# Peptides against a protein of PDB entry 3V4O: the designs that were tried, part 98

Target 1, 234 residues: chain A of PDB entry 3V4O
Amino acid sequence: DQPLAKDKVALLIGNMNYREHPKLKAPLVDVYELTNLLRQLDFKVVSLLDLTEYEMRNAVDEFLLLLDKGVYGLLYYAGHGYENFGNSFMVPVDAPNPYRSENCLCVQNILKLMQEKETGLNVFLLDMCRKRNDYDDTIPILDALKVTANIVFGYATCQGAEAFEIQHSGLANGIFMKFLKDRLLEDKKITVLLDEVAEDMGKCHLTKGKQALEIRSSLSEKRALTDPIQGTEY

## One batch from the design tools (peptide; made by RFdiffusion4, then SolubleMPNN)

Design b2_p17_8_s4 (from b2_p17_8, 9 letters changed)
Fold by OpenDDE base, seed 3:
Structure b2_p17_8_s4 (fold): chain B 234 residues (1-234), chain A 17 residues (1-17)
Amino acid sequence: as target 1 above (234 residues)
Amino acid sequence: MEEYIAKLKLQSYSPEL
């Protein structure tokens, strides 16, 4: 039996032009390519670039408001980030140097909120560095995630590793998106699809031993990004 | 390529973009 989505919504964030941190290039191309792919999958996509802390928080809040029972939600982030004590943080473009957790968005908090929406599928894809931030010793008190089977988390960088960019035609493209775009439209369970992307990354001599995709999931149903939306004639 | 992005900066959230 093929699962159905009540609706499909995606928020894509690419931060490049940081005020107090090194600028990036890949997020522009990556967000563009992912936007086009998700639209082909009938996602309603909001794509935003270079967001301040305030803008990021508002975007996430608005995105969460659209999540409801049976909805497929996808959140993608490309930019600077860090991981401390098992918590991942997305860095806004106006974050100070050094930044702290209070300046950033905690991924686990967003995941918690997504989980509470009774969604059909929650996909969170992060393309950011996972190095420890030695300037932030704050340990946030986070509630444990409930035991559900509708969350897929992809982290396109190993712990402690830096994200790579590859220049193509004068523009830099993220390594994760390079491999993801080749498979994203496949009608496969999302975790299987991501596993194949991870394998492709592992076989590539450019990324072997340097960058990998970490997948965390409790998804027990055969949910795919290609699943049709209820009420549509497919 | 920026002209093809739905929104460059935050405005009202609209999934119809």
Scores: peptide ipSAE 0.020, ipTM 0.593, DockQ to the pose 0.027
Fold by OpenDDE base, seed 2:
Structure b2_p17_8_s4 (fold): chain B 234 residues (1-234), chain A 17 residues (1-17)
Amino acid sequence: as target 1 above (234 residues)
Amino acid sequence: MEEYIAKLKLQSYSPEL
């Protein structure tokens, strides 16, 4: 039984030109390549770079408007970030130094909103650091997620660890995208696909012991990014 | 809103935000 998506939509955000934080480089190429890959998977993709807090929130809001029952939603983020108390925060380019939760977008909040759309699949690919932000002591009180069993997180790195990119080498992929792009088009359950990406990262001498993919999922169906869109015949 | 966001788009495939 082949799962079907009502539609497939993706929002890709790459933040690199931070105003008050170290600038990054990889998000540019990573977003570009991921865009092309997701297009091949028949995703409707919006790719944005260097978003302020206001712009990020607006982009997410607009993205949410595209979600509906059975729709596959994918959010990719590359940029600065942190994780406090199990909550992931994406840092806008205009975030102050230090940034706090009120300056950032909470991924789990976005997920909650996505879930309320009764989506068929919610995928978060987060290429950001997951270290604790010591300057943010706020414990976010978030509504509990529904038990929908359609959620997949691909964290570019382990909890409490850092994500890396290649510096001073022109335009190049971040570590996560370097391996993700090689497998993204495979017709496999998304968690299986990501597990293979994790293995690839683990075998690479550049990344072993430095960066490891973490997969967190509640996915009870064999859903893949390659799943056809309802009403479309191949 | 849409016009503003469009300024930041690297690439877009319909539907657009």
Scores: peptide ipSAE 0.017, ipTM 0.522, DockQ to the pose 0.021
Fold by OpenDDE base, seed 1:
Structure b2_p17_8_s4 (fold): chain B 234 residues (1-234), chain A 17 residues (1-17)
Amino acid sequence: as target 1 above (234 residues)
Amino acid sequence: MEEYIAKLKLQSYSPEL
């Protein structure tokens, strides 16, 4: 039987106007384009820009409240970030310099909360630089993620301190979004789709050796972003 | 979703797309 979604909900966060850190450019356009694409896929989309720590935590909390049995949830983040000891942290625009884990949102904590939901699909896409924060020596005490079958994690990472941006079709996109938008509407298992995006990134002269997409998944079903919403007739 | 958006508007000053 074809998988069905009870509903489709997405939270997109783009942080670019940081108070104490370099400003970014790509998140604005990337969030915009992803919003339009997800809406074409019948997602209910909330897109927010330049969130403080307080606002980010609230947004994530509200998003989690929308997740329920059979719901497809997608959380996208573009902005500054770091990874320490396998834990990824999203940096709010009001984060101090230097920022620490207590100032940021831990992705693994959010994923843990997402796993507590009996969702049909949970997709977490991060477009941020994956570097260690040398100013944060805190080792978070995080429980291992549960063994579920509905989580997909995509981490677009660059070797450099800042994500490389390119102009595509008159718009300046992040590299990840440039390739993601070409395939996002395809009726494919989401992990297969992302793998193809990763391959496209690897073949591109501008991206090769500079940015890559890491995919982590527990998805055991052929779930696609194109899956119909239950109760809808086409 | 509308309630979600409303709550965010009350708690956030960030622009929405």
Scores: peptide ipSAE 0.018, ipTM 0.572, DockQ to the pose 0.021
Fold by OpenDDE base, seed 4:
Structure b2_p17_8_s4 (fold): chain B 234 residues (1-234), chain A 17 residues (1-17)
Amino acid sequence: as target 1 above (234 residues)
Amino acid sequence: MEEYIAKLKLQSYSPEL
């Protein structure tokens, strides 16, 4: 018997037009395509581009308001980012150069708040660089997380590495989205799905030795993005 | 694409995350 979602909500953020950092291109197409895919999976999707710190924090707050017991929550981020001491930071478009943690949004803090909502599934898809930010030596003090066993992180690149964009004549996907979009609609446990995406990335000449998907999960149930919403199951 | 992607400027204060 497959799990059921009380509801399914996704927040997609694509930051491209940075004020003090290099501009990106892929997030536009990636957010668009992921939006369409998640809507096919009956997610309620909010997709936003080029958010300032203020706008990002507000968007996350609104996202959290849509979460409740048993709800599937998915946060996708494409843009600049960094990872310090195991914490992932999303960089707003108005972040200074250099940026520090107080200028950014900590994903693990968002996770903590999601846990308080007793969600059925928490998925984070982070398409960002994961290099150490040498300009921020602050060690975050994290509260103990609840043991919910419903957490999945998909990092578009391995720790300490960069995420890449595939450039074509027109609008093109980032590397992560290129492979993710081929499998996202499959009825598989989300960790299995992402593992297959990782294998696809590893076999491709464009990504081999350059970018590798990292999956970090604590998921005790066979939960999939295709899981039906309670009351709507066949 | 504008139907699917937006930029919202919310007016309410949001605490630091």
Scores: peptide ipSAE 0.020, ipTM 0.549, DockQ to the pose 0.027

## One batch from the design tools (peptide; made by RFdiffusion4, then SolubleMPNN)

Design b2_p18_1_s1 (from b2_p18_1, 6 letters changed)
Fold by OpenDDE base, seed 1:
Structure b2_p18_1_s1 (fold): chain B 234 residues (1-234), chain A 18 residues (1-18)
Amino acid sequence: as target 1 above (234 residues)
Amino acid sequence: PPPMAEEDHGTKEIPPEA
């Protein structure tokens, strides 16, 4: 039987206009493109730009309210970020310089809360740098995650590496979204789809040896973003 | 100095494509 989603919900965050950090450009285009694609996949999409810490926390809380048993949840983030001890931190536009974990949103904490909702699928697409923040030695005390076997991380870059924007004179996608958008509508298991995106990035002379997609998954079922919503007559 | 108008750094939703 084809896997069914109870519903499909996505939160997309693009942070560009940082107060104390370099401004970005790609998140605008990337969030826009991804919004349109996910809507074609019957996702309920909330797309937000340039969020403060308070606004990001509220957006995540509202997103979590839309999650329930069997719902597909997708979180996309494009912006500044860092990774300490395997924990990913999304940086709000009002974050100080230097920022610390207390100023940022921990993705693994969001994952924990998503697991409590008994979601059918949890997808994280993180288009951010994964460098260590040397100004933050805090080890987050994370409670043990439940074994839900429904988690997929797509990291736009390798651990300890940077994510890059294509420097064009105009509006251009980030590197990750450039390849993701070409495959996102394919009826494939999400990990297979992301693996094909990784291969496409690896074949490109611009990205080869500079940026590589990392996939981290515990997904035990053949779940796709194309999976129909339960009770929708297709 | 007049209070700097809190620049409405409001959450900008991307409008749905019409």
Scores: peptide ipSAE 0.020, ipTM 0.457, DockQ to the pose 0.035
Fold by OpenDDE base, seed 3:
Structure b2_p18_1_s1 (fold): chain B 234 residues (1-234), chain A 18 residues (1-18)
Amino acid sequence: as target 1 above (234 residues)
Amino acid sequence: PPPMAEEDHGTKEIPPEA
């Protein structure tokens, strides 16, 4: 039987115009293209650019209000970030230099809140650096996550590595989105789809040995982004 | 000191391509 979503909701955040950090370029194009693709997949998509800490927290809160039992939730982030002790932190555009965990949004905290909503699928696509922030000594004591077996992380880069933007004279995708966009509409289990994206990145001479997609999942069901919404008469 | 113009870094929703 084809898995059904109760609804499909995505929050896309692209931070590029940082106040105290290097400006990025790719998030603009990446968020735009991903928005169009997810809308073709019948996602309700909220796409936001250049969010302050306050705006990011509000956007996440509003996103969580749209989640309920059996809803597919997708969070995409493109911007500066870091990873400390297995926790991923998204950096707002108004973050100080140096930034700390109190200035940033912890993805695993968002996941915890999504699990409380009894979502059908939780997908995180994180197009950010995963280097340790040596200025943040905070060990977040995260509450134990529930065993929901409906979680997928796609990290644009491996642990401890940087995500790269292709320096083009014009607007261009980031490396991750360049490959993701070509496969996102495929009717495949999301982990299989991401694995194929990882292979495509690995075959490309530009990215080979520089950037590798990491997939971290606990997904016991064959769930795809193409899964139909329950109650929609097709 | 002149009021620093708060650059309204407004959240720009990306409109769908028409």
Scores: peptide ipSAE 0.027, ipTM 0.450, DockQ to the pose 0.037
Fold by OpenDDE base, seed 4:
Structure b2_p18_1_s1 (fold): chain B 234 residues (1-234), chain A 18 residues (1-18)
Amino acid sequence: as target 1 above (234 residues)
Amino acid sequence: PPPMAEEDHGTKEIPPEA
């Protein structure tokens, strides 16, 4: 039996115009292209750019309100970020320099809240750096996650490394989105799709030895982004 | 002024293919 989604909802955040940090370029293009692709996959897509801490928290809260039992939830983030002790932190555009966990959104906390909604699939696509922030001495004590076997993380880079964007005389994708966009519409288990994206990135001479996709998953079912929505007559 | 530790926690640009 083909897996069905009750609904498919995506929140896409691209932060580029930081106040106290270097400006980025890729998030604008990456959010736009991913929005168009996910809409072709019948996702309800909310796409937002340059969010403050307050706006990011509100966007996540609104996203969580759209999640329910069997809903596919996808969170995409492109921007500055860091990883401390396996916790991923998304940096708002108004974050101070240096920023700390209190100024940022913890992805694992969002995952916890998604699990409370009994979602059918939780996908995180994180196009951010995964370097340690030495100015953040706080180790968040996260509550234990439920065993839901429906979680997929696609990290644009490996642990402790940076993500990159291509310098062009115009709008260009980040490296992750450059390869992801070519495969995103394929009817494949999401972990298989991401593995193929990882192979494509690995063949690119620009990224070889600089950036590698990391897939972290606990996905017991053959769930794809192409899975039909229950009750939709196709 | 505290040293702007340019802790480049940001996405870096890769030069285009030559």
Scores: peptide ipSAE 0.022, ipTM 0.549, DockQ to the pose 0.611
Fold by OpenDDE base, seed 2:
Structure b2_p18_1_s1 (fold): chain B 234 residues (1-234), chain A 18 residues (1-18)
Amino acid sequence: as target 1 above (234 residues)
Amino acid sequence: PPPMAEEDHGTKEIPPEA
């Protein structure tokens, strides 16, 4: 039997216009394109750009209110970020320089809250750098996650590495979205889909040896972004 | 002012495909 979603909800955040950090370009296009693709997949999509810490926290809270048992939750983030000790931190546009964990949103904390909602699938697509922030010495003591076997992380880059965008005179995609967008509508298990994206990225001469997709998952079921919503007659 | 972080933790630009 094909897995069913109770509902499908996505929060997309693209941070570009940082106050105290280098400005980015790709998140605008990436959020827009991903929004359109996820809508074709019958996701309820909330897409936001250039969020302050307060706005990001509120957006996450509102997103969590839409999650419930069997709901597919997808969080996409494009912007500045860092990874300390396996914890991913999304940097708001108003973050100080240097930023610390108290100024940022921890993805693993969001995952914990999603697990409390008994979601059917938790997908994180993180298009940010994964370098350590040496200005943040905080070791987050994350509470033990439940064993839900429904978690997928797609990291645009390897641990300790940078994410890149294609340099154009105009608006261009980030490298991750460039490859993701071509496959996102495929009716495949999400981890298989991401693996194919990783292969496509690995064939690109621009990114070879610079950026590689990392997939981290515990997904025990054949769940896809194409999975139908329960009670929707196709 | 706190020292600016020397490390860019953001997405960087790479050359377009030729």
Scores: peptide ipSAE 0.019, ipTM 0.551, DockQ to the pose 0.659

Design b2_p18_1_s2 (from b2_p18_1 with D8E R11T P15A A17E)
Fold by OpenDDE base, seed 4:
Parts: C-alpha cells; structure tokens; sequence
Structure b2_p18_1_s2 (fold): chain B 234 residues (1-234), chain A 18 residues (1-18)
C-alpha cells in the first residue's frame, strides 16, 4: 500500500550573515531552491534566513506545533555547525566566537521533540560542517530516543569533515544542494533517493576525497517525500 | 552525474579564533 502522510511540514534555515564568524553565500540559494522543490511536493514550508539564537528556537517551537501523529517533518539547515560526540549543533548568526552548545541548537533534541509528536517521518538535511568544536567541552545528556524507525539524517559531509560551497563570482548552490535538487522530486524511498545523491556527489571530481554525503537512517517503511497527504485529492 | 563546472571550494567552517 502507498504510504500516506497526515500532512507534510518543512522548516528550512539558512544562516549566512554571521556576526562573529565568516559569512557564507550558498545558504541563500540553497534555501530558495529547496523551498520551491518542497512546495511542489505539497510541503508546508517555512523558510527563514539569518536567525539569531532566539529566532531559531522560536522557529523550531513553531515548527513543532505543526507536527502531529503521522505528519512528515523535514528540517533543513545550511550554515555553520559542528558535531561533538555524535550531537549536531546548528550555529545561530549571533553566536559568540568561540561558540558553545548553550549558544547553539542541538538537532538530537529537536528529534526527541519530533518523536513526542508521533510524526510519520523525520528527515534532517544538515548542510554544515561536522568537525569537533574544541572550545566546547560540554557533553549533552540527552534523554533516550523512542524506537520509531522513521528517522533519516542526510549529512552533507562525513563525521569530522567539512562541508563546502562552490566559489563562484555570483550566487551558487552548495555542493550538497547542487546534487540533491536534481533528484528531490523523484518518487523514491527517501533513503534510496539520498543514496543516489551520494553516488552523484561521489562521481564529482571536485568533492572526491573532500566531501561525501553520509546517510544515517532507521526507516522501516517505504516513505518518500512524494507520498500523498491523507484526505487530499490528487 | 549532474554537471558541475570546475571551481574553487570554500569551507563553511573556519576554526574560531579565541
């Protein structure tokens, strides 16, 4: 049987105009491209740029209010970030230098809250670096996650590695979004789709030995971003 | 694979200076 979503909701965050950190370019283009694609997939999309810590926390809270049993939730982030002990931290534009976990949003905490909503699918697309932040010695104590078998992480890069953007004279996509956008509309299980994106990235000479897509998933059902919304006419 | 022009890469993360 074709899986159905109760609803489909996405929060897209692109941080580029950092106060105390290097400015980025790709998040602007990447958020716009992904917004357009997800809307074609009947997602309710909230797209935000250059969020402070306070604004990011509020955006996540509002996103969580739209989640309920069987809803597909997608969180996309493009910006600075780090990974300590398997925890991913998104860096707000007003984060100090150096930043620490208390200044950032932990993705795994968001996942926990999404699980409490009994979502049908949880997708995280993280276009950020995954290097350790040596200035943050905090080990987050996270509550145990539920076994929901509906979780997909698409990391733009490997653990401990950097994510890159293409340096053009004009605006250009980041590496991850460049390949993701070409496949995102395909009617495929999301993990299969991301695996194909990983293969496409792997064929690119520019990223070879520098950046590779990592997929971390626990997805027991054939869930796709193309899955129809329950009770809607198509 | 999708076409990508030869270009220079920028890093998203630069180590913070204390």
Amino acid sequence: as target 1 above (234 residues)
Amino acid sequence: PPPMPDSEHGTKEIAPEP
Scores: peptide ipSAE 0.037, ipTM 0.569, DockQ to the pose 0.073
Fold by OpenDDE base, seed 3:
Structure b2_p18_1_s2 (fold): chain B 234 residues (1-234), chain A 18 residues (1-18)
Amino acid sequence: as target 1 above (234 residues)
Amino acid sequence: PPPMPDSEHGTKEIAPEP
């Protein structure tokens, strides 16, 4: 039987205009293009740019309010970030220099809250660096995650590595979105889709040996972004 | 304090145009 979503909700965040950190360019285009694609997949999409810590926390809270049993939740983030002890931290545009975990949003904490909503699918697409922040010595004590077997992480880069954007004269996609956008509409299990994106990135001379997609998942069902919404006639 | 060097934190890097 075709898996069904109760609803499909996405929060897309692109942070570019940092106050105390280098400015980025790609998130503008990446968020725009991903928004259009996810809307074609019948996602309810909230797309936001250049969020402060307060605004990011509010956006996540509002996103969580839209989640419920069987809902597909997708969080996309493009911006600065780091990973300490397996925890991914998204950096708001008003983050101090140096930033610490208290200034950032922990993705795994968001996942915990999504699990409490009994979502049908939890997808995280993280286009940020995963390098350790040596200025943050905090070991976050995270609550134990439930065994929901409905989690997919697409990291734009491998653990401990940087994510890149190519400096063009004009507006251009980040490296991850450049490949993701070409496959996102495919009717495939999301982990299979991301694996194909990983292969495409690996074949590109621009990214070979520099940036590799990492997929981390526990997905026991054939869930796809193309899955129809329950109660909708197609 | 002086800004942290990009290499010391999780700053997304901008690669030069090929």
Scores: peptide ipSAE 0.029, ipTM 0.642, DockQ to the pose 0.561; fails the geometry check
Fold by OpenDDE base, seed 1:
Structure b2_p18_1_s2 (fold): chain B 234 residues (1-234), chain A 18 residues (1-18)
Amino acid sequence: as target 1 above (234 residues)
Amino acid sequence: PPPMPDSEHGTKEIAPEP
């Protein structure tokens, strides 16, 4: 039987123009290209750039309002970030230097809230650094996640490593999006698709020993981004 | 279904909201 989504909703955030941190370039192109691809897959896509902490929190709250039972939710983030104790933190453009967890959005907290919506699929695509933030020793107290068996993380880089942009004089993708965009429209289980992206990245001489895709999932069903929408009521 | 969120003040949309 063909898996069905009740609806498909994506929030894409690209942060580039940081106040207190190095400016980025790739998120502009990456968000744009991913938006177009996800729309071809019948996703409802909200794409935002250069969000403050307040704006990011609001965007996530609004995104969560679009989620319901059986909805496919996809969160993409490109920007600065860090990972402490297995928790991923997205850094807003107005984050101080140094930033701490209180200044950032915890992805695992968002996941918890998505699980409460009884979504059909939760996909996180995180194009950010995963280095530890030595200025933040706070261990977030997170509630236990539900066993939903519908979670997929695509990390642009390995734990403790950096994510990179392609060095080009003009507009260029990040390394992750360069490979992701070539496969995103394929009718494959999302974890299989990401595994193929990982292989493509691994074959590239530019990324060997520098950046590798990490996939973390509990997806027990054959769910694909190409899965048809059951209805138009949502 | 709830409507798509409006553009937030201070944010930059890269594409129209659906």
Scores: peptide ipSAE 0.024, ipTM 0.431, DockQ to the pose 0.024
Fold by OpenDDE base, seed 5:
Structure b2_p18_1_s2 (fold): chain B 234 residues (1-234), chain A 18 residues (1-18)
Amino acid sequence: as target 1 above (234 residues)
Amino acid sequence: PPPMPDSEHGTKEIAPEP
């Protein structure tokens, strides 16, 4: 039997206009294109740009209110970020220089809260750097995550590596979204879909040896973004 | 404005178009 979603909800965040950090451009286009694709997949999509810490926390809280048992949750982030000890931190536009964990949103904390909702699928697509922040020595004591076997991380870059934005004269996608958008509508298990995106990125001369997709998953079922919503008469 | 120093600590880098 094909897995059914109770509902499908996505939060997309693109941070570009940082106050104390280099400005980005790609998140604008990436969020817009991903919004249109996820809507074709019957996701309820909330898309937000240039969020402060307060606004990001509120957006995550509102997103979590839409999650429940069997709901598919997708979080996309494009912006500055870092990774310390396997914990991913999204940087708000009002973050100080240097930023610390107290100024940022921890993705694994969001995952914990999603697990409490008994979601059917948790997908994180993180288009940010994964370098260590040496100004933040905080070891997050994360409570042990539940074993839900419904988690997928797509990191735009490898652990300890940078994510790049190619400076075009006009509006252009980020590297990750450039390849993701071509496959996102395919009826495939989400980990298989992301593996194909990884291969496409690996064939590109612009990304080869500079940026590679990392997939981290614990997904025991064949779940896809194309899975139908329960009770929808197709 | 002086190029903000690349914060060595996790800022997404902007690469020039090759």
Scores: peptide ipSAE 0.099, ipTM 0.685, DockQ to the pose 0.358

